# Ledger of designs, part 84: peptides against a protein of PDB entry 6B4E

Target 1, 295 residues: chain A of PDB entry 6B4E
Amino acid sequence: TNFDKISKMFWHYKDKIAQIKQDIVLPIKKADVNVRNLLSRHKRKINPKFGQLTNSNQQLFKIQNELTQLINDTKGDSLAYHWILNFIAKAVVHQAETEVRVKPESALPLGKLTLYLLVQFPELQELFMARLVKKCPFVIGFTCEIDTEKGRQNMGWKRNNENKWEDNTSYDERMGGILSLFAIITRLQLPQEFITTTSHPFPIALSWHILARICNTPLNLITNTHFVILGSWWDAAAVQFLQAYGNQASKLLILIGEELTSRMAEKKYVGAARLRILLEAWQNNNMESFPEMSP

## One batch from the design tools (peptide; made by RFdiffusion4, then SolubleMPNN)

Design b2_p16_8_s3 (from b2_p16_8, 8 letters changed)
Fold by OpenDDE base, seed 2:
Structure b2_p16_8_s3 (fold): chain B 295 residues (1-295), chain A 16 residues (1-16)
Amino acid sequence: as target 1 above (295 residues)
Amino acid sequence: PEVVLPEDLAAEEPSV
């Protein structure tokens, strides 16, 4: 694992967030009133759509079509188009932080919707990844020290209005929610209409990167959160990961589930205990996946 | 000490 490369990638996306603010968000505030009104209306229509997802493919397709139409309405103005995509990127990540956090299986319909949008609107890909990395650096296997304020900020920790850090449980759950969404996206097949024309924007190889990079992370930087997000990843993608990489996948699952947890046993991390349970379930031929969506 | 990956897993991408 080349950690310098990972760090460069992390800072690339941090710079991208700054660029988005400067080149997309701030300019819209100075845009024509008609454009601002259009985007305000579209924002109000788009925002509830993510919460309208269910375990129904029919409902998913309806939402996909509605969002596609709303986004297409902005294509006549490049700035408006990029603004609405950035809004969607933020909204999807927010949904992961809130709903997927408490209901991990909701990552499946959200992931399907997101993957569809990422393929349909390629400009969303960089905007979405930048938002993901900002909020949850674990999606690219980045880890830094959290004993400093800047380190915590880099790892996506939030402060409240009283300048108090969020509690560990809240942070862990948010990271787990975001990582669940990303894991789902990586293991989903492209919609049938795109399979022959488009490559997967965030393929299963990115799940490999996450696991491998975490395994190679210095142990002094490993926290309960690492195990929480590995458990979230496991629930979301382990079955499909095994299907994709076979014996190599098995080795990596054993490394995270047995070896990494054993090396950190003295810490008595709750996330590590859960990951061991998942490993044991797999060893007993009881690896579970999220239920498939209804027609 | 870091977790040492097997040689076939040392790469960021799977070999097979």
Scores: peptide ipSAE 0.029, ipTM 0.663, DockQ to the pose 0.138
Fold by OpenDDE base, seed 3:
Structure b2_p16_8_s3 (fold): chain B 295 residues (1-295), chain A 16 residues (1-16)
Amino acid sequence: as target 1 above (295 residues)
Amino acid sequence: PEVVLPEDLAAEEPSV
């Protein structure tokens, strides 16, 4: 694992967030009143759609079509188009932080919707990845120390209005929710209409990167959160990961479930205990996956 | 210290 390369990637996306603010978010505030009104209306229509997802494919397709129309309405103005895509990127990640964290299986319909949008609107890909890395750097296998304020900020820790850090449980759950969404996206097949014409924008290989990079992370940087997000990833993608990489996948699952947890046993991390339970369930031929969506 | 990976897992990309 080349950690210098990972760090360079991390800072690339941090710079991208700053660029988005300067070139998209701030300029739109000075745009024509008609454009601002259009975007305000579209924002109000788009925002509820993510919460309207269910385990129904029929409902998913309805929402996909509605969002596609709303986004297409902005294509006549490049700034407006990029603004609405950036809004969607933020909204999807926010949905992972709030809904997926408490109901992990909701990542499946959200991931299907997101993957569809990423393929339909390629400009969303860079915007979405930048937001993911900012909020949850674990998605690229990045880890730094959290004993400094800057380190905590880099790892996506939030402060409230009183400048107090969020509690560990809240952070762990948010990171788990975001990673569940990303894991689902990496293991989903492209919609049938795109399989022959488009490559997957965030393929299963990115799940490999996450696991391998965490395994190679210096042990002094490993926290309970690492085990929490590995457990979230496991629930979301382990079955499909095994299907994709076979014996190599098995070795990597054993490394995170047995070897990494054993090396950190003295810490008594709750996330590590859960990951061991998942490993044991798999060893007993009882690996669970999220249920398929209804027609 | 790092977790010791099997030789076939050393690469960033798996051999499929």
Scores: peptide ipSAE 0.039, ipTM 0.694, DockQ to the pose 0.118
Fold by OpenDDE base, seed 5:
Structure b2_p16_8_s3 (fold): chain B 295 residues (1-295), chain A 16 residues (1-16)
Amino acid sequence: as target 1 above (295 residues)
Amino acid sequence: PEVVLPEDLAAEEPSV
């Protein structure tokens, strides 16, 4: 693992966030009143859609079509189009931080919707990845120290209006929710209409990166959060990961579930204990995946 | 079937 490259990637996306603000968010405030009104109406229509997802494919397809139409309505103005995509990127990540956090299986319909949009609107890919990395650096296997304020900020810790850091549990759960969504996206097949024409924008190989990079992270930087997000990843993608990489996947699952947890046993991390339970379930031929969506 | 890993992914194989 080349951590210098990972760090460069992390800062690339941090810079991208700043660029988005400067080139998309701020300029739209000075745009024509008709454009601003259009975007305001579309924002109000788009925002509820993510919460309307269920375990129904029929409902998913309905929402996909509605969002596609709303996004296409903005293509006449490049700035408006990019603004809507950036809004969607933010909204999807926010849904992961709130809904997926408390109901991990909700990552499946959200992930399917997101993957569809990422393929249908390729310009969403960089906007979405930048938002993911900012909120949850674990999606690219980035870790830094959290002993400083800057370190905590880099790792996606939030402060409230009183400038107080969020609770450890809140941080862990948010990171788990975001990582669950990303894990689902990496293990999903492309929609049938795109399989022959488009490559997967965030393939299962990115799950390999996450696990491998965490395993190679200096142990002094490993926290409970690392184990929490590994557990979230496991629930979301372990079955499909094993299907994709076979014996090599098994080796990596053993490394995170047994070796990494054993090396950190003295810390008695709750997340590590959960990951061991998941490993044991797998060893007993009882590995579970999220249920498939209904027709 | 097992997917062949890219060289860069193989280079990132963990050595815990």
Scores: peptide ipSAE 0.049, ipTM 0.748, DockQ to the pose 0.634
Fold by OpenDDE base, seed 1:
Structure b2_p16_8_s3 (fold): chain B 295 residues (1-295), chain A 16 residues (1-16)
Amino acid sequence: as target 1 above (295 residues)
Amino acid sequence: PEVVLPEDLAAEEPSV
C-alpha cells in the first residue's frame, strides 16, 4: 500500500471541496434572482426524495425519473447544473449519516439511486467523492492520528454548537452509515440500460482498496471506528465481494476478521468483537446480506 | 507489528 498516494488523493478531495465552495456555492449567491429562485424550488422538491425511498424498485424508479427531470431542468445554466449536483451529493451523504446510520439496509435503495445518478450525470462523480472523502476518509482507506484537533477534523469528526466533539458512538455510527452507502455502490450492478455503454464509476475494486489499505495501516492508528466501518462494509458487500473475487476475497476477509482483530485484541474494541462474530457466521456458512428490494 | 498482507494481496488492485 502506497500511503503517500492515498494521502495525495485525500488532499485532492479536500482541495476539491474548497474549490466547490469558491466556484459553485458562493457564485450562486450572486447569481440572477431567477436562477436562485429556480434552484430554491428544485432544492425543495429534491430534498424529500431521498426520504421517500423504500424497499420498492417501483418507488426507486419513480424517484429516479423525478430527479432526472429536475436535474435536466438546470442544464441550461452550467453553474446551476453543477450547484444542483453538488446539492444532491451533499444530500445523499447526509442521508447516509442519518437514515443509513440507524437502518443500514436502507443503503441499498439509496445506493441504487445514487449509482443511477452518478451514471446519468457524470459530473456528479467528483462532487460526490469529494463529499464522501471529507465526511468519511475511510472510503479511500485514509487514516491519520486523531490525538490532535486537525487530525480529528481530517478524519471527519464533528463539533457541536458548544464546540464539543461528538461522542465516539455518534462518530462510529455516522462513519458506518456513510461507508455502508459507499460499499453498496461498489457492489451494485449498473442499471440494465447502462451495462453495455458505461463503465462502473465506483466498482467493487474500490472495496478491495478499503480492506487492503486498512490491513496495511499502522496498528497504532487503528481504532474502534475501523472495525465498525469494516463491519458496516461486511453487512453491505461481503457476499458480493466473495462472488467477485472468490478465494482472494476470502483471504482478505480472514485478514480483517481474524488477523486484524487478533492483533488489536488487547484494546477490547466493541467493533472488533462484532467483526469477529461476522467472521464466525461466515465460517458457519451463515453470511447474511441485505434483503433484495421488492418489484 | 503491522498486519502484513499475503504477497498476492499486497497490490492495491485485486489479483483476479
Scores: peptide ipSAE 0.043, ipTM 0.695, DockQ to the pose 0.120

Design b2_p16_8_s4 (from b2_p16_8, 6 letters changed)
Fold by OpenDDE base, seed 4:
Structure b2_p16_8_s4 (fold): chain B 295 residues (1-295), chain A 16 residues (1-16)
Amino acid sequence: as target 1 above (295 residues)
Amino acid sequence: MEIVLPPELAAEEPSV
């Protein structure tokens, strides 16, 4: 693991967030009134769509089509198009922070929708990844110290209006929700219409990177959150990860489930205890995955 | 078929 490379990637996406603000968000505020009105209307139509997802493929396809039309309506203006995509990127991550955190299985329809949009609109990929890394650096296996204010900010900790940090449970749940979504995206197959023409934008290899990078993270930087997000990843992707990499996947699952948890046993992390339970369930041939969506 | 990891994945092989 090259931690310098990971750090550079982290800062690349942090800089991308600043660039998005400068080049997309701020310019729209000065754009023509017709463009601003169009985007306001589209925003209002797009925003509720993510909450309308169910465990139904039929409903998913409906929403995919509706969003595709709404996004295509903006392609005549490059700035408007990028603004809508950035809005979608933010909305998807927000849905992970709010809904997926409390209902992890909801990551499946959200992930399918997101993957479809990422393939249909390639410009969404960098916007989405930048938002993910800002909110949950674990998606690229980045970790830093959280004993400083800057470190906490870099790791996606939020402050309330009173400048108080969010509680550990809230942070853990948010990180788990975001990572569940990302994990799902990495393990999903491309929609049938794209399999032969397009490469997967965030393939299962990115799950390998997450696990490998966390395993190689200095133990003094490992927190309960690392185990929470590994557990969230496990629920979301472990079955498909094993299918993808076979014995090599098994080795890595044992490393996180047994070795990493054992190395950190003195900390008595609740997340580590849960990950151990997941390992034991797998060893007993009881590995579970999210239920498939209904037709 | 033996699943062989791509070289780029092998380069990030974990060490605990």
Scores: peptide ipSAE 0.307, ipTM 0.830, DockQ to the pose 0.795
Fold by OpenDDE base, seed 3:
Structure b2_p16_8_s4 (fold): chain B 295 residues (1-295), chain A 16 residues (1-16)
Amino acid sequence: as target 1 above (295 residues)
Amino acid sequence: MEIVLPPELAAEEPSV
C-alpha cells in the first residue's frame, strides 16, 4: 500500500470540495433570479425522493425517472446543472448518514438509485466522490490520527453549534451508514441498459482497496470505527466480494475478521466483537446478505 | 506491529 498516493488522493478531493464551493455554490448565489428560483423549486422536489425509496423496484424506477427529468431540466445552464448534481451528491450522503445509519438494508435501494444517476450523469461522479471522501475518508482507505482537532476534522468528525465534538457512537454509526452505501454501489451490477456500453464508475475493486488499505494501516491508528465500518461493509458486500475474487477474497476476510481483531483484542472494541461474530457466521456457512428488492 | 499481507493481497488490483 502506497500511503503517499492515498494521502494525495485525499487532499485532491479536499481541494475539489473547495473548488466546488468557489466555482458552483457561491456563483449561484449571484446568478439570475430565474435560475435561483428554478433551482429552489427543483431542490424542493428532489430532496424528498431519497426518503421515498422502499424495497420495491417499481418505486425505484419511478423515482429514477422523476429525478432524471428534474436533472435534465437544468442542462440548458451548465452552472445550474452542476449545482443540482452537487446538491444530489450531498443529499445522497446525508441519506446515508441518517437513514442507512439506522436501517442498513436501505443502502440497497439508495445504492441502486445512486449508481443509476452516476452512470446517467457522469459529471456526478467527481462531485459524489469528493463528498464521500470529505464525510468518510474510509471510502478510499485513508486514516490519520485523531488526537488533534485537524486530524478529527480530516476524518470527518463533526462539531455541534457549541463547538462540542459528536459522541463516538454517533460518529461510528454515521461512518457505517456512509460506508454501507459505498460498499453497495461497488458490488452492484450496472443497469441492463448500460452494461454493454459503460464501465462501472466505482467497481468492486474499490472494496478491495478499502480492506487492503485498512489491513496495512499502522495499528496505532486503528480505532473502533475501523471495525464498525468493516462490519458495515461485510453486511453490504461480503457475499458479492467472495463471488468476485474467490480465494483471495476469503484470505482478506480472514485477515480483517481474525488477524486484525486479534491484534487489537486488548482494546476490547465493540466493533471488533461484532466483526468476529460475522466471521464465525461465515465459517458456519451462514453468511447473510441484504434481502433482494421486490418487483 | 504491521500486518504483513500476502503478496497477492498487497496489490491494489487483485488478479481474478
Scores: peptide ipSAE 0.148, ipTM 0.869, DockQ to the pose 0.118
Fold by OpenDDE base, seed 1:
Structure b2_p16_8_s4 (fold): chain B 295 residues (1-295), chain A 16 residues (1-16)
Amino acid sequence: as target 1 above (295 residues)
Amino acid sequence: MEIVLPPELAAEEPSV
């Protein structure tokens, strides 16, 4: 694992967030009133769509079509188009932080919707990845120390209105929710209409990167959160990961489930205990996946 | 202390 490369990637996306603010978010505030009104109307129509997702493919397809139309309505103005895509990127990640956090299986319909939008609107890809890395650096296997304010900020910790850090449970759950979404995206097949025309923008290999990079992370930087997000990843993608990489996948699952947890046993991390339970379930041929969506 | 990945797993791009 080349940690310098990972760090460069992390900072690339941090810079991208700053660039988005400067070149998209701030300029639109000075745009023509008609453009601002258009975007305000579209924002109000788009925002509730993510909460309207269910385990129904029919409902998913309806929402995909509605969002596609709403996004296409903005293409006449490049700045408006990019602003809407950035809004969608933020909204999707927010949905992962709030709903997927409490209902992990909701990552499946959200991931399917997101993957569709990422393929249909390629400009969303960099906007979405930048938002993911800002909120949950674990999606690229980045880890830094959290004993400093800057370190906590880099790892996506939030402060409340009283400038108090969020509690560990809240942080762990948010990171788990975001990573569940990302894991789902990586393990989904492209929609049938795109399979022959485009490559997967965030393929299953990115799940490999997450696991391998965490395994190679210095143990003094490993926290309960690492195990929580690995457990979230496992629920979301382990079955499909094994299908994709076979014996190599098995080795890597053993490394995170057995070796990494064993090396950190003295810490008695709750997340590590859960990951061991997942490993044991797999060893007993009881590996579970999220239920497939209904028609 | 770190986990050293086996050579076949050390590459970030796995073989299928």
Scores: peptide ipSAE 0.135, ipTM 0.857, DockQ to the pose 0.118
Fold by OpenDDE base, seed 2:
Formats: structure tokens, sequence, C-alpha cells
Structure b2_p16_8_s4 (fold): chain B 295 residues (1-295), chain A 16 residues (1-16)
């Protein structure tokens, strides 16, 4: 694992967030009143759509079509188009932080919707990835120390209005929610209409990167959060990961489930205990996946 | 002591 490359990637996306603010978010405040009004209306229509997802593919397709139309309405103005995509990127990640956090299986419909939008609107890909990395650096296997304020900020820790850090449990759950969404996206097949014409924007290989990079992370940087997000990843993608990479996948699952947990056993991390249970379930031929969506 | 990945796992993408 080349950690310099990972660090460069992390900072690339941090810079992208700054660029988005400068080139998209701030300029729109000075844009024509008609454009601002259009975007305000579209924002109000788009925002509830992510919460309207269910385990129904029919409902998913309806929302896909509605969002597609709303986004297409902005294409006449490049700044408006990029602004609405950035809004969507933020909204999707927010949904992962809130809904997927408490209901991990909700990552499946959200992931399907997101993957569709990423393919339909390629400009969303960079905006979405930048938001993901900012909020949850684990999506690219980045880890740094959290003993400093800057380190915590880099790892996506939030402060409240009293300048206090969020609770460890809240952080762990948010990271788990975001990573569940990303894991789902990586293991989903492209929609049938795109499978022959487009490459997958965030393929299963990115799940490989996450696991391998975490395994190679210095043990002194490994926290309960790492195990929580690995458990979230496992629930979301382990079955499909095994299907994709076979024996090599099995080796990597054993490394995270057995070797990494064993090396950190002295810490008694709750996330590690859960990951060990997942490993044991797999060893007993009882690996579970999220239920498929209804027609 | 760090986990050293086997060479086949150290690659960015596995050889399938």
Amino acid sequence: as target 1 above (295 residues)
Amino acid sequence: MEIVLPPELAAEEPSV
C-alpha cells in the first residue's frame, strides 16, 4: 500500500471541496435572480426524494425519473447544473449519516439511486467523491491520528455549537452509515440500460482498496471506528465481494476478521467483537446479505 | 507489528 498516494488522493478531494465552494457555491449567490429562484424550487423538490425511498424498485424508478427531470431542467446553465449536482451529493451523504446509520439496509435503495445518478450525470462523480472523502476518509482507506484537532477534523469528526467533539458512538455510527452506502455502490451492478455502454464509476475494486489499506494501516492508528466501518462494509458487500474475487476475497476477509481483530484484542473494541461474530457466522456458512428489493 | 498483506493482496486489484 502506497500511503503517499492515498494521502495525495485525500488532499485532492479536500482541495476539491474548497474549489466547489469557490467555483460553484459562492458564485451562485451572485447569479441571476431567476437562476437562484429555479435552484431554490428544485432544492425543495429534490430534498424529500431521498427520504421517499423504500424497498420497492418501482418507487426507486419513479424517484430516478423525477430527479432526472429536475436535474435536466438545470442543464441550460452550467453553474446551476453543477450547483444542483453538488446539492445532491451533499443530500445523499446526509441521508447516509442519518437514515443508513439507523437502518443499514436502506443503503441498498439509496445506493441504487446514487449509482444511477452517477452514471446519468458523470459530473456528479467528482462532487460526490469529494463529499464522501471529506465526511468519511475511510472510503479511500485514509487514516490519520486523531490526537490533534486537525487530525480529528481530517477524519471527519464534528464539533457541536459548544465546540465539543461529537460522541464516539455518534461518530462511529455516522462513519458506518456513509461507508455502508459506499460499499453498496461498489458492489451494485450497473442498471441494465447502462451495462453495455458505461463503465462502473465506483467498482468493487474500491472495496478491495478499503480493506487492503485498512489492513496495512499502522496498528497505533486503528480505532473502534475502523472495526465499525469494516462491519458495516461486511453487511453491505461481503457476499458480492466473495463472488467477485473468490479465494483472494476470502483471504482478505480472514485478515480483517481474524488477524486484525486478534492484533487489537487488548483494546476490547465493540466493533472488533462484532466483526469477529461476522467472521464466525461466515465460517459456519451463515453469511448474510441485505434482502433484495421488491419489484 | 503491522499486517503485511500477501503479495497477491498487496496489489491495487487482485489477480483473478
Scores: peptide ipSAE 0.165, ipTM 0.872, DockQ to the pose 0.120

## One batch from the design tools (peptide; made by RFdiffusion4, then SolubleMPNN)

Design b2_p17_1_s1 (from b2_p17_1, 8 letters changed)
Fold by OpenDDE base, seed 1:
Structure b2_p17_1_s1 (fold): chain B 295 residues (1-295), chain A 17 residues (1-17)
Amino acid sequence: as target 1 above (295 residues)
Amino acid sequence: SSFDETLKELEEYYANL
């Protein structure tokens, strides 16, 4: 694992967030009143749609079509178009932080919607990845120390209005929710209309990178959160990961489930205990996945 | 390939155990 490369990638996306603020978010505040009004109306229509997802493909397709129309309405103005895509990127990640964290299986319809939008609107890809890395650096296998304020900020820890850090459980759950969404995206097939003409923007290989990079992370930087997000990934993608890479996938699952947990046994991490249970369930031919969506 | 790159990361893990 090339940690220098990963660090450079992390800071690339941190810089991208700053660039988005300067070049997209702030300029819109000075834009024509008609453009600002359009975006305000669209924001209000778009935001509720992510919470309207269910386990129904019919409902998914309806929402996909509605969002497509709303986004297309902005294409006549490049700044407005990029602003609405950035808003969508933020909204999707926020949905993962709030809904997916408490109901992991909701990552499936959200992931399908997100993947569709990423393919339909390629400019969303960099905006979305930047937001993901800012909120959950684990999506690219980045880890740093959290014994400093800057380190905690880099790893996506939040402070409240009283400048108090969020509790460990809240952080773990948010990271798990975001990682579940990303894991789902990496293991989904492209929609039928795109599968022969477009490459997958975030393919299953990115899941391999997450696992391998965590395995190679210095043990003194490994926390309970690492095991929590590995467990979230497992529930979201392990079945499809095994289907994609076969024996090589099996080796990597054993590495995270058996070897990494054993190396950290003295810490008695709750997340590690759960991951061990998932490994054992798999070894007993009882690996579970999220249920498929209804028609 | 992306697979070969990811496999290398796995190999590096084994080498450092």
Scores: peptide ipSAE 0.255, ipTM 0.811, DockQ to the pose 0.150; fails the geometry check
Fold by OpenDDE base, seed 3:
Structure b2_p17_1_s1 (fold): chain B 295 residues (1-295), chain A 17 residues (1-17)
Amino acid sequence: as target 1 above (295 residues)
Amino acid sequence: SSFDETLKELEEYYANL
């Protein structure tokens, strides 16, 4: 694992967030009133749709079509188009932080919707990845120390209005929610209409990167959160990951579930205990995946 | 260690994907 490369990638996306603010978000505030009104209307229509997802493919397709139309309405103005995509990127990640956090299986419909949009609107890809890395650096396997304020900020820790850090449970759950979404996206197949014409923007190989990079992370930087997000990833993608890489996937799952947890046993991390339970379930041929969506 | 050896093997595998 080349950690210098990972760090460069991390800072690339941090810079991208700053660029988005400078080049997209701030300019729209000074844009023509008609453009601002259009975007305000679209924002109001788009925002509820992510919460309207269910385990129904029919409902998913309805929402996909509605969002496609709303986004297409902005294509006549490049700035407006990029603004609405950035809004969507933020909204999707927010949904992962709130809904997926408490109901991990909701990552499946959200992931399907997101993947569709990422393929349909390629400019969303960089915007979405930048938001993911900002909120949850684990998606690219980045880890730094959290003993400093800057370190915590880099790892996506939030402060409240009183400048108090969020509690560990809240942070762990948010990271788990975001990682669940990303894991789902990596293991989903492209919609049939795109499979022959487009490459997967965030393929299953990115799940490999996450696991491998965590395994290579210095042990002094490994926290309970690492095990929590590994457990979230496991629930979301382990079955499909095994299907994709077979015996090599199995070795990596054993490495995180058995070896990494054992190395950190003295810490008594709750996330590690859960991951070990998942490993044991797999060893007993009881590995579960999220239920498939209804027609 | 067995851990490091396994990890090296997996990195080599990935590099060839």
Scores: peptide ipSAE 0.395, ipTM 0.905, DockQ to the pose 0.891
Fold by OpenDDE base, seed 4:
Structure b2_p17_1_s1 (fold): chain B 295 residues (1-295), chain A 17 residues (1-17)
Amino acid sequence: as target 1 above (295 residues)
Amino acid sequence: SSFDETLKELEEYYANL
């Protein structure tokens, strides 16, 4: 694992966030009133769509079509188009932070929707990835120290209005929710209409990167959060990961589930305990996946 | 360690993906 490369990638996306603010968000505030009104209306229509997702593919397709229409309405103005995509990127990640964290299986419909949008609107890809990395650096296997304010900020820790850091449980759950979404996206197949025309923007190989990079992370930087997000990833993608890489996947799952947890046993991380339970379930031929969506 | 050996093997595999 080349950690310098990962760091460069991390900072690339941090810079992208700054660029988005400068080139998209701030300029819209000074844009024509008609454009601002349009975007305000679209924002209000788009935002609830993510919460309207269910385990129904029919409902998913409905929402896909509605969002597609709303986004297409903005294409006549490049700035407006990028603004609405950035809004969507933020909204999707927010949904992962709030709903997926408490209902992990909701990552499946959200992931399907997101993947569709990422393919339908390629400009969303960089916007979305930048937001993901900012909120949850684990998606690219980035880890830094959290004993400094800057380190915590880099790892996506939030402060409340009283300038108090969020509690560990809240952070762990948020990271787990975001990672669940990303994991789902990586293991989903492209919709049939796209499989012959485009490549998967965030393929299953990115899941491999997450696991491998965490395994290579210096042990002094490994926290409970690492195990929590590994558990979240496991629930979301382990079955499909095994299908994709076979014996090599198995080795990596053993590496995280048995070896990494054993190396960190002295810490008694709750996340590690859960991951070990998942490993044991797999060893007993009882690996579970999220239920498939209904028609 | 078995961990390091396995990780090395997997890194080689990953490099070929």
Scores: peptide ipSAE 0.183, ipTM 0.827, DockQ to the pose 0.905; fails the geometry check
Fold by OpenDDE base, seed 5:
Structure b2_p17_1_s1 (fold): chain B 295 residues (1-295), chain A 17 residues (1-17)
Amino acid sequence: as target 1 above (295 residues)
Amino acid sequence: SSFDETLKELEEYYANL
């Protein structure tokens, strides 16, 4: 693992966030009134769609079609198009922070929707990844110290209106929610209509990177959050990960579930305890996955 | 094998994927 490369990637996306604000978000405020009105209406229509997802494929396809139409309406204006995609990127991540956080299995329909949009609208990929890295650097296996304000900010910690940091539990749960979504996306197959024409934008290999990079992280930087997100990843993708990489996947799962947890046993992290339970369930031939969606 | 040896093996495997 080359941590210098990971750091460069992290800062690349931090710069991208700044660029998005400068080149997309701010300029639209000065755009033609008709464009602003269009985007305002579309924003209002798009925002509730993510909360309308269920375990139904029919509902998923309905929402996919509705969003596709709404996005296509903006393609005549490049700035408007990029603005609406950036809005969608933010909305998807927000849904992960709120709903997936409390109901991890909701990551499946959200992930399917997101993957569809990422393939249908390739310009969404960089916007989405930048937002993910900003909110949850764990998606690229980035970790830094959190003893400083800057360190906490870099790791996606939030402050409230009173300038107080969020609770550890809140942070852990948000990170778990975002990571669950990303994990699902990495393990999903492309929709049938895209399999022959497009490569997967965020393939299962990115899950490998997350696990391996965490294993290589200096132990003094490993926190409860690392184990929480590993547990979230496990629930979301472990079965499919084993299917993809076989025996090598097994080695990596043992490495995180047994070896890494053992190395950190003195800390008595709650997240680590849960991960060990997941490992034990697997060892007893009882590894579970999220249920498939209904027709 | 040690933790580090296993991790190295896995990294080598991935590099060849």
Scores: peptide ipSAE 0.383, ipTM 0.902, DockQ to the pose 0.793

